# Peptides against a protein of PDB entry 6B4E: the designs that were tried, part 34

Target 1, 295 residues: chain A of PDB entry 6B4E
Amino acid sequence: TNFDKISKMFWHYKDKIAQIKQDIVLPIKKADVNVRNLLSRHKRKINPKFGQLTNSNQQLFKIQNELTQLINDTKGDSLAYHWILNFIAKAVVHQAETEVRVKPESALPLGKLTLYLLVQFPELQELFMARLVKKCPFVIGFTCEIDTEKGRQNMGWKRNNENKWEDNTSYDERMGGILSLFAIITRLQLPQEFITTTSHPFPIALSWHILARICNTPLNLITNTHFVILGSWWDAAAVQFLQAYGNQASKLLILIGEELTSRMAEKKYVGAARLRILLEAWQNNNMESFPEMSP

## One batch from the design tools (peptide; aimed at target 1 C215 G246)

Design b2_p18_5_s3 (made by RFdiffusion4, then SolubleMPNN; from b2_p18_5, 5 letters changed)
Fold by OpenDDE base, seed 4:
Structure b2_p18_5_s3 (fold): chain B 295 residues (1-295), chain A 18 residues (1-18)
Amino acid sequence: as target 1 above (295 residues)
Amino acid sequence: DNLNNPITDLDPEKIRLP
């Protein structure tokens, strides 16, 4: 694992966030009143759509179509178009932080929707990835020390209005939620209409990178959060990961489930204990996946 | 310290798909 390269990638997306603010968010505030009004209306229509997702493909397709129409309405103005996509990127990640964290299986419909949008609107890809990396650097296997304020900020820790850091449980759950979404996206197949014309923007190989990079992370930087997000990933993608890479996947799952947890046993991380349980369940031929969506 | 295992250094694109 080349950690310098990963760091470069991390900072690339951090810079992208700053660029988005300067080139998209701020300029729209000075745009024509009609454009601002349009975007305000669209924002209000788009925002609730993510919460309207259910375990129904029918509902998913409905929402996909509605969002597609709403986004297409903005294509006549490049700035408006990018603003809407950036809004969507933020909204999707927010949904992962709030809903997926408490109901991990909700990552499936959200992931399907997101993947569809990422393919339908390629400009969303960089916007979404930038937001993901900012909020949850684990998605690219980035880890840094959290002994400093800057380190915590880089790892996606939030402060409240009183400048107090969020509690460990809240952070762990948020990271788990975001990672669940990303994991789902990586293991989903493209919709049928795109399979022959488009490559997967965030393929299953990115799950491999997450696991491998965490395994290669210096142990002194490994925290409970790492195990929490690995557990979240496991629930979301382990079955499909095994299907994709076979015996090699199995070896990597053993590395995270057995070896990594064993090396960190002295810490008695709750997340590690859960991951061990997941490993044991797999060893007993009881690996579970999220249920498929209904028609 | 890290988990020095050759599998973690593999390029997933080089893995034979089942």
Scores: peptide ipSAE 0.025, ipTM 0.689, DockQ to the pose 0.869
OpenDDE base, seeds 1, 2, 3, 5: peptide ipSAE 0.026, 0.023, 0.023, 0.025; ipTM 0.672, 0.673, 0.666, 0.645; seed 1 fails the geometry check

Design b2_p18_5_s4 (made by RFdiffusion4, then SolubleMPNN; from b2_p18_5, 5 letters changed)
Fold by OpenDDE base, seed 3:
Structure b2_p18_5_s4 (fold): chain B 295 residues (1-295), chain A 18 residues (1-18)
Amino acid sequence: as target 1 above (295 residues)
Amino acid sequence: DNLNSPITDLDPEEIRLP
């Protein structure tokens, strides 16, 4: 693992966030009133759509069509188009931080919707990835120390209005929610209409990178959060990961479930204990995946 | 310290997919 390259990637997306603010968000505030009104209306229509997802494919397709139309309405103005995509990127990640956090299986419909949008609107890809990395650097296997304020900020820790850091449980759950979404996206197949014409924007190989990079991370930087997000990833993608890489996948699952947990046993991390349970379930031929969506 | 496993150094493109 080349950690210098990972760091470069991390800072690339941090810079991208700053660029988005300067080139997209701030300029829209000074845009024509008609454009601002259009975007305000679209924002109000788009925002609730993510919460309207269920385990129904019919409902998913309905929402896909509605969002597609709303986004297409902005294509006449490049700035408006990029603004609405950035809004969607933020909204999707927010949904992962709130709903997926407490109901991991909800990542499946959200992931399907997101993947569809990422393919349908390629400009969403960089906007979405930048937001993901900002909120959850684990998606690219980035880890830094959290003993400093800057380190915590880089790892996506939030402060409240009283300048107090969020509690460990809240952080762990948020990271787990975001990673669940990303994991789902990586293991989903492209919709049939795109399979022959488009490459997967975030393929299963990115799940490999997450696991491998965490395994190569210095142990002094490994925290309970690492195990929590590995558990979240496991629930979301382990079955499909095994299908994709076979025996090589098995080796990597054993590395995270057995070897990494064993090396950190003295810390008594709750996340590690859960990951051990998942490993044991797999060893007993009881690996589970999220239920498939209804027609 | 790290796990230093050869598998973690593999590029997914180097893995033979079923």
Scores: peptide ipSAE 0.029, ipTM 0.679, DockQ to the pose 0.858
OpenDDE base, seeds 1, 2, 4, 5: peptide ipSAE 0.027, 0.028, 0.022, 0.025; ipTM 0.682, 0.673, 0.664, 0.674

Design b2_p18_6 (made by RFdiffusion4)
Pose (drawn by RFdiffusion4):
Structure b2_p18_6 (pose): chain A 295 residues (1-295), chain P 18 residues (1-18)
Amino acid sequence: as target 1 above (295 residues)
Amino acid sequence: SFLSLTPEQEEELANALK
């Protein structure tokens, strides 16, 4: 892995976040009354819909239809359309770092909803990917030091209610939840309305990149967070990763489960212990996936 | 059938954790 290229990719998405602020978020303050009213009303209607998802496919379709109508209502104004898509991208990532953090299997319905929106509204793709990378750089394999304040900001760290950094557990759980959503998206087939006509925007190869880049990261930059996100990724996508790459996926899963954990054993990382348990469960023919969605 | 690896991906796998 050429980590200079990974850094260039990271800063590209960081620049995109800045461009979104400049060209989408700030100009909306100057939009006309009709646009402001529509966006104010629609953002209120959109916000709770992500938490209304359940394990039921019928409920997923209902929420998809409601959101599609609300988004289509904004297409008469390109700026309002891009603003509401940016709002949705932020809301989906926030849902991942809150609900998916507590209930990892809720990444499956949320991933199906997001993937549907990503192909129904393709302008969402770049907005969503930039948000993921800003909030969880592990999705592209970016890692930097966190000894400095800027490094902590680069890696997606947050502060609590007193300018102190959130504890390591809070950060690790957030990163797992965000990365779990992306991992579900990479292993989902497109919905039937698009599977016959459209290329998957974030395919399974992106999961290969995450694993390979963590395995190629300098060991002095590896933390408990790398093991936690790999465990979260495993729960969300390891079964389909093997279906896609076979013996090659098996070699990579062994590398992360046996070798990466062994090299970092002295650190006694909690996430490394769980990744070893996941490896052993697979070796005992008991690899799990999230239960498929109910009717 | 299984997906193939690109030359870059083969190289990354061969040099993982080295």

Design b2_p18_6_s1 (made by RFdiffusion4, then SolubleMPNN; from b2_p18_6, 5 letters changed)
Fold by OpenDDE base, seed 5:
Structure b2_p18_6_s1 (fold): chain B 295 residues (1-295), chain A 18 residues (1-18)
Amino acid sequence: as target 1 above (295 residues)
Amino acid sequence: SFLSLSKEELEELENALK
């Protein structure tokens, strides 16, 4: 693992976030009143859509079509188009932080919707990845120390209005929610209409990188959060990961489930204990995946 | 058939198995 490369990637996306503010978010405030009104109306219509997802493919397709129309309405103005995509990127990640964290299986419909939008609107890809890395650096296997203010900020820790850090449980759950969404996206097949025309924007190889990079992370930087997000990833993608890479996938699952947990046993991390349970279930030929969506 | 791993992915695996 080249950690310098990962660090450069991390800071690239941090810079991208700053660029988005300067080039998209701030300029729109000075845009034509008609454009601002359009975006305001679209924002209000788009925002509730993510919460309307269910285990129904029919409902998913309805929402896909509605969002597609709303986004297409902005294509006549490049700034407006990028603004609405950035809004969507933020909204999707927010949904992962709030809904997926408490109901991990909700990552499946959200992931399907997101993947569709990423392919339909390629400009969303960089905006979405930048938001993901900012909120959950684990998606690219980045880890730094969290014993400093800057370190915590880099790892996506939040402060409340009283300038107090969020509690460990809240942080772990948020990271797990975001990682679940990302894991789902990486293991989903492209919609049939896109399979022959485009490559997967966030393929299963990105899951490989997450696992391998965590395994290669210095042990002094490994926390309970690492095990929590690995468990979240496992529930979301382990079955499909094994299908994709076979024996090589098996080796990596053993590394995280057995070797990494064993090396950190003295810490008695709750996340590690859960990961051990998942490993044992797999060893007993009882690995589970999220249920498929209904028609 | 399984997906092939890139050189970088193989290197990461090798390092993890070290």
Scores: peptide ipSAE 0.114, ipTM 0.796, DockQ to the pose 0.779
OpenDDE base, seeds 1, 2, 3, 4: peptide ipSAE 0.041, 0.044, 0.039, 0.047; ipTM 0.706, 0.722, 0.710, 0.719

Design b2_p18_6_s2 (made by RFdiffusion4, then SolubleMPNN; from b2_p18_6, 9 letters changed)
Fold by OpenDDE base, seed 1:
Structure b2_p18_6_s2 (fold): chain B 295 residues (1-295), chain A 18 residues (1-18)
Amino acid sequence: as target 1 above (295 residues)
Amino acid sequence: SYLPLSEEEQKELDTALK
């Protein structure tokens, strides 16, 4: 694992966030009133769609079509188009932080919707990845120290209006929710209409990198959060990961479930205990996955 | 059929196994 390269990637996306603000968000404030009104209306229509997802593929397809139409309405103005995609990127990540954190299986319909949009609108890919890395650097296997304020900020910790850090449980759950969504996206097959014409924008190999990079992270940087997000990843993608890589996947699952948890045993992390239980369930041929969506 | 590991993926696994 080249951690210098990962760090460069992290800062690339941090810079991208700053660029998005400068080149997309701020300029729209000076755009024609008609454009601003259009975007305001579309924002109001788009925002509730993510909460309308269910375990139904029929409902998913309905929402996909509605969002596609709403996004296409903005293509006549490049700035408006990029603004609405950036809004969608933020909204999807926010949904992961709020709903997926409390109901992990909701990552499946959200992930399917997101993957569809990422393929249908390729410009969404960089916007979405930048937002993911900002909110949850674990998605690229980035870790830094959190003993400083800057370190905590880099790792996605939030402060409230009173300048107080969020509690550990809230942070862990948010990171788990975001990672669940990303894990689902990496293990999903492309929709049937794209499978022969387009490459997967965030393939299963990205899940490999998450696990391997965490395993290679200096132990003094490993926290309970690392184990929490690994557990979230496991629930979301372990079955499909094994199907993709076979014996090599097994080796990596054993490394995170057995070796990494053992090395950190003295810390008595709750997340590590859960990951150990998941490993044992797998060893007993009881590995579980999220239920398939209904027609 | 399983996906083959890239050079980077193999190196990361080998390092983790040490």
Scores: peptide ipSAE 0.403, ipTM 0.913, DockQ to the pose 0.795
OpenDDE base, seeds 2, 3, 4, 5: peptide ipSAE 0.304, 0.337, 0.395, 0.305; ipTM 0.889, 0.900, 0.911, 0.890

Design b2_p18_6_s3 (made by RFdiffusion4, then SolubleMPNN; from b2_p18_6 with F2Y E10Q N15T)
Fold by OpenDDE base, seed 2:
Structure b2_p18_6_s3 (fold): chain B 295 residues (1-295), chain A 18 residues (1-18)
Amino acid sequence: as target 1 above (295 residues)
Amino acid sequence: SYLSLTPEQQEELATALK
């Protein structure tokens, strides 16, 4: 594992967030009033769509079409177009932090929608990845110490208005929600209309990197959160990961489920205990995945 | 058939198996 490369990637996306603010968000505030009004209306129409997702493919397709139309309406103005995509990127991640956090299976329809949008609107890809890395650097396998304020900030910890850090449970659950969404995206196949013309923007290989990089992280940096997000990943993508890489996938699953948990046993992490249960279920030929969506 | 590992993936796995 090249941790220097991972760090450079992390800071690249941190810089991208700053760039987005400077080049997209702030300039719109100075834009023509008609443009600002258009975007305000579109924002209000777009935001509820993510909460309208169900386990129905019909509903998914409906929302896909509606969002596509709304986004296309902004293409006449490049700044407006990028602004609306950035808004969508933020909204999707927010949905993962809230809805997926409490209902992990909702990651599937959200992931399908997101993947569709990422392919349909390629400019969304960098905006979305930057937001993911900012909120949950685990998506690229980045870890740093959290004994400092800066370290906690880099790892996506939030402070309230009283400068108090969020509790560990809240952080773990948020990270799990975001990671679940990302894991789902990596294991989804492209829609039929895109398979022959487009490569997957966030392929299953990215899941590989998450697992391997965590396994190679210095043990003194491993926390309960690492095991929580690995468990979230497992629920979201383990079945498909095994289908993709076979025996090589099995090696990584054993490394995280058996070796990493064993090495950290003295910490008695709750997340590690859950991951061990998932490993044991797999060993008993009882690995489960999220149910497929209805027509 | 299963996907082939990239050189980076192979290196990451090799390191993890040590």
Scores: peptide ipSAE 0.703, ipTM 0.966, DockQ to the pose 0.727
OpenDDE base, seeds 1, 3, 4, 5: peptide ipSAE 0.702, 0.702, 0.702, 0.702; ipTM 0.966, 0.966, 0.966, 0.966

Design b2_p18_6_s4 (made by RFdiffusion4, then SolubleMPNN; from b2_p18_6, 6 letters changed)
Fold by OpenDDE base, seed 5:
Structure b2_p18_6_s4 (fold): chain B 295 residues (1-295), chain A 18 residues (1-18)
Amino acid sequence: as target 1 above (295 residues)
Amino acid sequence: SYLSLTPEEQKELETALK
């Protein structure tokens, strides 16, 4: 694992967030009144869509079509187009932080929707990844110390209106929710209409990177959160990961489930205990995945 | 289906396995 490369990638996306503010978010405030009104209306229509997802493919396709139409309405103005995509990127991540964290299986319809949009609108890819890395650096296997204010900020910790850090449980759950979404995206197949025309924008190899990079992270930087997000990843993608990489996948699952948990046993992390349970279930030929969506 | 690892992925795996 090249941690210098990972760090450079992390800061690249931090810079991207700043660039988005300067080049997209702020300029739109000075745009033509008709454009601003259009975006305001579209924002109001888009916001509820993500919460309308269910385990139904029919409902998914409906929402896909509605969002596609709304986004296409903005293509006549490049700034408006990028603004609406950035809004969608933020909304998707927010949905992961709030809904997926409490109902992990909801990551499946959300992930399918997101993957569709990422392929349909390629400019969404960098906007989405920047938002993911900002909120949950674990998606690229980045870890830093959290004993400083800057370290906590870099790792996506939030402060409330009273300038107090969020509690550990809240942070763990948010990270788990975001990671669940990302894991799902990496293990999903492209929609049939895109399989022969485009490559997967966030393929299963990115899950490989997450696991390998965490395994190679200095132990003094490993926290309960690492085990929580690994457990979230496991529920979301372990079955498909094994299908993709076979014996090589098994090695990584054993590394995180057995070796990493054993090395950190003295910490008695709750997340590690759960990961052990998942490992044991697999060893007993009882690995589970999220149910497939209904028609 | 089984997917081949990139050289970088293989290197990361080897490092992790020590």
Scores: peptide ipSAE 0.036, ipTM 0.714, DockQ to the pose 0.710
OpenDDE base, seeds 1, 2, 3, 4: peptide ipSAE 0.034, 0.027, 0.034, 0.023; ipTM 0.718, 0.687, 0.688, 0.672; seeds 3, 4 fail the geometry check

Design b2_p18_7 (made by RFdiffusion4)
Pose (drawn by RFdiffusion4):
Structure b2_p18_7 (pose): chain A 295 residues (1-295), chain P 18 residues (1-18)
Amino acid sequence: as target 1 above (295 residues)
Amino acid sequence: SAETDELLNADPESLLLP
């Protein structure tokens, strides 16, 4: 892995976040009353819909249809359309760092919803990817030091209610939940409406990049967070990763489960212990996936 | 090892199963 190229990719998405603020978010303050009214009303109607998802496919379709109508209502104004898509991208990532953090299997319905929106509204793709990278750089394998305040900000750290950094546990859980959503998206087939006509926008190869880049990361930059997001990724995508790459995926899973954990053993990272358990469960022919969605 | 380096730097598109 050429980490200079990974850094260039990271800063590209960081620049995109700045461009979104300048060209989408700030100009909406100057939009006419019809646009402001529509966006104010629609953002209220959109916000709770992500938490209304269940393990049921019928409920997923209902929410997809409701959101499709609300988004289509904004297409008469390109700025309002891009603003509501940016709002949705932020809301989906927030849902991943809250609900998926507590209930990892809720990444499956949320991932299906997000993937559907990503192909129904393709302008969402760049907005969503930039948001993921800003909030969880591990999705592209970016890692930097967090000894400095700027490094902590680069890696997606947050502060609590007194300018102190959130504890390590809170950060690790957030990163797992965000990366779990992206991991589900990379291993999902497109919905039937699009599977016959469209290329998957974030395919399974992106999961290969995550694993390979963490395994290639200098060991002095590895933290408990890398093991936690690999465990979260495993729960969401390891079965399909093997289906896609076979013996090569097996070699990579062994590398992360046996070698990466062994090299970092002195740190006694909690996530490394869980990744070893996942490796042993697979070796005992008991690799799990999330239960498929109910009707 | 060299085999591990080749694995981690391989193009994923060429590693897909038929």

Design b2_p18_7_s1 (made by RFdiffusion4, then SolubleMPNN; from b2_p18_7, 5 letters changed)
Fold by OpenDDE base, seed 2:
Structure b2_p18_7_s1 (fold): chain B 295 residues (1-295), chain A 18 residues (1-18)
Amino acid sequence: as target 1 above (295 residues)
Amino acid sequence: SEEDEKLLNADPLSLLLP
């Protein structure tokens, strides 16, 4: 693991967030009133779509088509187009922080929708990744110390209006929700119409990097959150990960499930205990995946 | 272990099953 490279990636996306604000968000506020009105209307139509997802593929396709049309309506104005995509990126991550957090299996339809949009609108990819890294640096396997204010901010911790940090449970659950979505995206196959023409924008290899980078993280930086997100990842992608990498995947799962948990046993992390249970279930040939969507 | 180090530092693209 090249930690310098990871750090560079992290800061690249942090800079990207600043750039998005400067080049997309702020300029649109000064745009023509007609453009602003258009975007306001589209925002109102787009935002509820993510909450309308179910375990139905038919419903998914409907929403895909509706969103595609709404986004296409903005292509005549580059700034408007990028603004809508940035809005979508934020909305998807927000959905992961809220809905997926409480219902992890909802990551599957959300992930399918997101992957579709990422392929249909390639400009969404950098916008989405920047938002993910800002909110959950674990998606690229980045970790820093959280004993400082800046460290906590970098790791996506929030403060309330009273300048109080969010509680550990809230942070863990949010990170788990976001990571679940990302894990799902990495293990999904492209829709049939794209397989021959497009490469997967966030392939299963990115899941490998998450696991490997966490395993290489200095132990003094490992927290309960690391185990929570590993558990979330496991539920979302472990089955498909094993299918993709076979015995090599198995070795890596043992490293996170057995060795990493054992090394941190003295901390008695709840997340580590759960990950151990997942490992044991797998060893007993009882590894589970999210249910497939209905037609 | 050395084996673990190799695994953790491997390029995942090279390890994908066909």
Scores: peptide ipSAE 0.428, ipTM 0.928, DockQ to the pose 0.947
OpenDDE base, seeds 1, 3, 4, 5: peptide ipSAE 0.418, 0.420, 0.422, 0.423; ipTM 0.926, 0.927, 0.927, 0.927

Design b2_p18_7_s2 (made by RFdiffusion4, then SolubleMPNN; from b2_p18_7, 5 letters changed)
Fold by OpenDDE base, seed 1:
Order: structure tokens, then sequence, then C-alpha cells
Structure b2_p18_7_s2 (fold): chain B 295 residues (1-295), chain A 18 residues (1-18)
């Protein structure tokens, strides 16, 4: 693991967020009133769509089509188009932070929708990844110390209006929700209409990198959150990960489930305890996955 | 171990099963 490379990637996306604000978000405020009105209307129509997802593929396809139309309506203006995609990127991550954190299985329909949009609108990919890395650096296996204010900020910790840090449980749950979404995306197959013409934008290999990079992370930087997000990843993608990599996948699962948890046993992390339970369930041929969506 | 190091440093694109 090249941590310098990972760090560069992290800061690349942090810079991208700043660039998005400067080149997309701020300029649109001074755009033509008709454009602003269009985007305002579209924003209001788009926002509810993510909450309308269910375990139904039929409902998913409906929402996909509706969002596709709404996004296409903006393509005549490049700035408007990028603005709406950035809005969608933010909204999807926000949905992971709020809904997926409390209902992990909701990551599946959200992930399917997101993957569809990422393929249908390639410009969404960098916008989405930048938002993911900003909110949850674990998606690229980045870790830094959280003993400083800057370190906590870099790792996606939030402060409230009173400048108080969020509690550990809230942070862990948010990170778990975001990571669940990302894990689902990495293990999903492309929609049938794209499978022969397009490569997967965030393939299962990215899940491999998450696991490997966490295993190589200095132990003094490993926190309960690392184990929480590994558990979230496990629920979301372990079955498909094993299918993709076979024995090599098994080795990594053992490394995170047994070796990493053992090395950190003194800390008595709740997340680590859960991960060991997941490992044991797998060893007893009882690995579970999210249920498939209905037709 | 050397084996673990090789695993953790492997390119996942090369390890995908058919």
Amino acid sequence: as target 1 above (295 residues)
Amino acid sequence: SKEVEELLNANPEELLLP
C-alpha cells in the first residue's frame, strides 16, 4: 500500500470540492433567472425521489426514468447540467448518511439507482467520488489522526452550530451508511443496457483496496470506526466479494475479521466485536447478504 | 508475513475470477 498515493488522492478530491464550489455552485447564483428557476424546480422534484425508493425494481426503474428526464432537461446549459449532477451527488450521499445508517439494506436500491446514474451521466462520477471522499475518506482507504481539529475535519467529523463535535455513535453510523452505499455500488453488476458497452465506474476492485489499505494502516490510527465500516462493508458486499475473488477474498476476510481484530483486542472496540461475529457466522456457513429486490 | 504482504499489495484487477 502506497500511503502517499492515497493521500494525494484524498487531497485531489478535497481540491475538487473547492473547485466545484468555485466553478459550479457560486456561478449559478449569478446565472440567468430562468436557469435558476429551472434548477430550483428540478431540485424540488429530485429531492423526494431518493426517499421514494423501495425494495421494488419496478419502483426503481420508474425513479430512474424520472431522474433521467429531469437531468436531460438541463443539458442545454453546461453549468446547469453540472450543477444538477453535483446536487444529485450531494443528495445521494446525504441519503446514505440519514437513511442507510439506520436501515443498511436500503443501500441496495439506492446503490442501483446511483450506479445507473453514474453510467448514464459520466460527469457525475468525479462529482460523486469527491463528495464521498470528503464525507467518508474510508471509501479510498484514507486514514489520518483525529487528535487535532484538522484531522477530525479531514476524516469527515461534523460540528454542530455550537461548534461541538458530533458524538462517536453518530459519526460511526454516518460512516457506516456511506460505506454501505459505496460497497453496494462496487459489487453491483451494470444494468443490462450498459453491460456490453460500458466498464463499471466503481468496480469490486475498489472494495479490495478498502480492505487492503485498512489492513496496512498503522495500528495507532485504527479506531472503532474502522471496524464499524468494515462490518458495514461485510453486510453489503462480502458474499459478492467472495464470488469475485474466491480464495484470495477469503484471505482478506480472515485478515480483517481475525488478524486485525486480534491486534486491536486491547481496545475492546464494539465494532471489532461485531466484525468477529460476522467472521464466525461465515465460518459456520451462515454468511448473510441483503435480500434481492422484488420485480 | 511475506504472504500477507503480497496479498495486501496485490493488484485486485489481476485476481478476479472468470
Scores: peptide ipSAE 0.635, ipTM 0.961, DockQ to the pose 0.952
OpenDDE base, seeds 2, 3, 4, 5: peptide ipSAE 0.634, 0.634, 0.634, 0.634; ipTM 0.961, 0.961, 0.961, 0.961

Design b2_p18_7_s3 (made by RFdiffusion4, then SolubleMPNN; from b2_p18_7, 5 letters changed)
Fold by OpenDDE base, seed 4:
Order: C-alpha cells, then sequence, then structure tokens
Structure b2_p18_7_s3 (fold): chain B 295 residues (1-295), chain A 18 residues (1-18)
C-alpha cells in the first residue's frame, strides 16, 4: 500500500470541497433570482426523496424517475446543474449519516438510487466522492492520527455549536453508516440499461482497497472506528465480495476478522468483538446479507 | 508474511473471478 498516494488522493478531494464552495455554492448566491428560485423549489422536492425510499424496487424506480426529471430541469444552466448535483451528493451522505446509521439495510435502496444517479449524471461522481472522503476518509482507506484537532477534523470528526467534539459512539455510527452506503455501491451491479455502455464508477475493487489498506495501516493508528466500519462493510458486502474474489477474498476476510482483531485484542474494542462474531458466523456457514428488495 | 504482503498489495482488478 502506497500511503503517499492515498494521502494525495485525500487532499485532492479536500481541495475539491473547497473548490466546490468557491465555484458552485458561492456563485449561486449571486445568480439570477429565477435560477435561485428554481433551485430552491428543486431542493425542497429533492430533499424528501431519499427518505421516501423503501425496500421496494417499484418505489426506487419511481424516485429515480422523479429525481432524473428534476435534475434534467437544471441542465440548461451549468452552474445550476452542478449545484443540484452537489446538493444531492450532500443529501445522500447525510442520509447515510442518519438513516443508514440506525438501519444499515436501508443502504441497499439508497445505494441503488445513488449508483443510478452516478451513472446517469457522471458529473456527480467527483462531487460525491469528495463529500464521502471529507465525511469518511475510510472510504479510500485513509487514516491519520486523531490526537490533534487537525487530525480529528481530517478524519471527519464533528464539533457541535459549543465546539465540543462528538462522542465516540456517534462518530463510529456515522462512519459506519457512510461506509455501509459506499460498500453497497461497490458491490451493486449497474442497472441493466448501463451494463454494456458504462463502466462501474465505484467497483468492488474499491472495497478490496478499503480492507487491504486498513490491514496495512500502522497498528498505532487503528481505532475502534476501524473495526466498526469493517463490520459495517461486512454486513453490506462480504457475501458479494466472496463471490467476486473467491479464495482471495476469503484470505482477506480472515486477515481482518482474525488477524487484525487478534493484533488489537489488548484494546478490547467493541467493534473488534463484533467483527469477530461476524467471522465466526461465516466460519459456521451463517454469513448473512441484507435482504433483497421487493419488486 | 510475504504471502500476506503480496495479497494486501495486489491489484484487485487482477484478482476478479470471471
Amino acid sequence: as target 1 above (295 residues)
Amino acid sequence: SEEVEKLLNADPNSLLLP
């Protein structure tokens, strides 16, 4: 693992966030009143859509179509178009931080929707990835120390209005939610209409990188959060990961589930205990996946 | 081990099953 490259990628997306603010968010505030009104209306219509997802493909397709129409309405103005996509990127990640956090299986509908949008609107890809990396650097296998304020900020820790850091549980759960979504996206097949014409924007290989990079992370940087997000990933993608890589996947699952947890046993991380349980369940032929969506 | 290092540093695209 080349951690220098990962760091460069991390900072690339951090810079992208700053660029988005400068080039998209701020300029819209000075845009024509009609454009601002359009975007305000669209924002109000788009926001609830992510919460309207259910374990129903029918409902998913409905929402996909509605969002597609709303986004297409903005294509006549490049700035408006990019603003809406950035808004969607933020909204999707926010949904992962809130809904997926408490109901991990909701990552499946959300992931399907997101993947569809990423393919339908390619400009969303960089916006979404930038937001993901900002909020959850684990998606690219980036880890830094959190002993400093800057380190915590880089790792996506939030402060409240009183400048108090969020509690460890809240952070862990948020990271787990975001990672669940990303994991789902990586293991989903493209919609049928895109399979022959488009490459997967965030393929299963990215899941491999997450696991491998965490395994290569210096042990002094490994925290409970690492195990929490690995557990979240496991629930979301382990079955499909095994299907994709076979014996090589098995080896990697053993490395994270057995070797990494054993190396960190003295820390008694709750997340590590959970991951161990998942490993044991798999060893007993009881690996579970999220239920498939209904028609 | 060397084997583990090879695995962890492998290109996942080369390891995909057909």
Scores: peptide ipSAE 0.649, ipTM 0.961, DockQ to the pose 0.954
OpenDDE base, seeds 1, 2, 3, 5: peptide ipSAE 0.648, 0.647, 0.647, 0.646; ipTM 0.961, 0.961, 0.961, 0.961

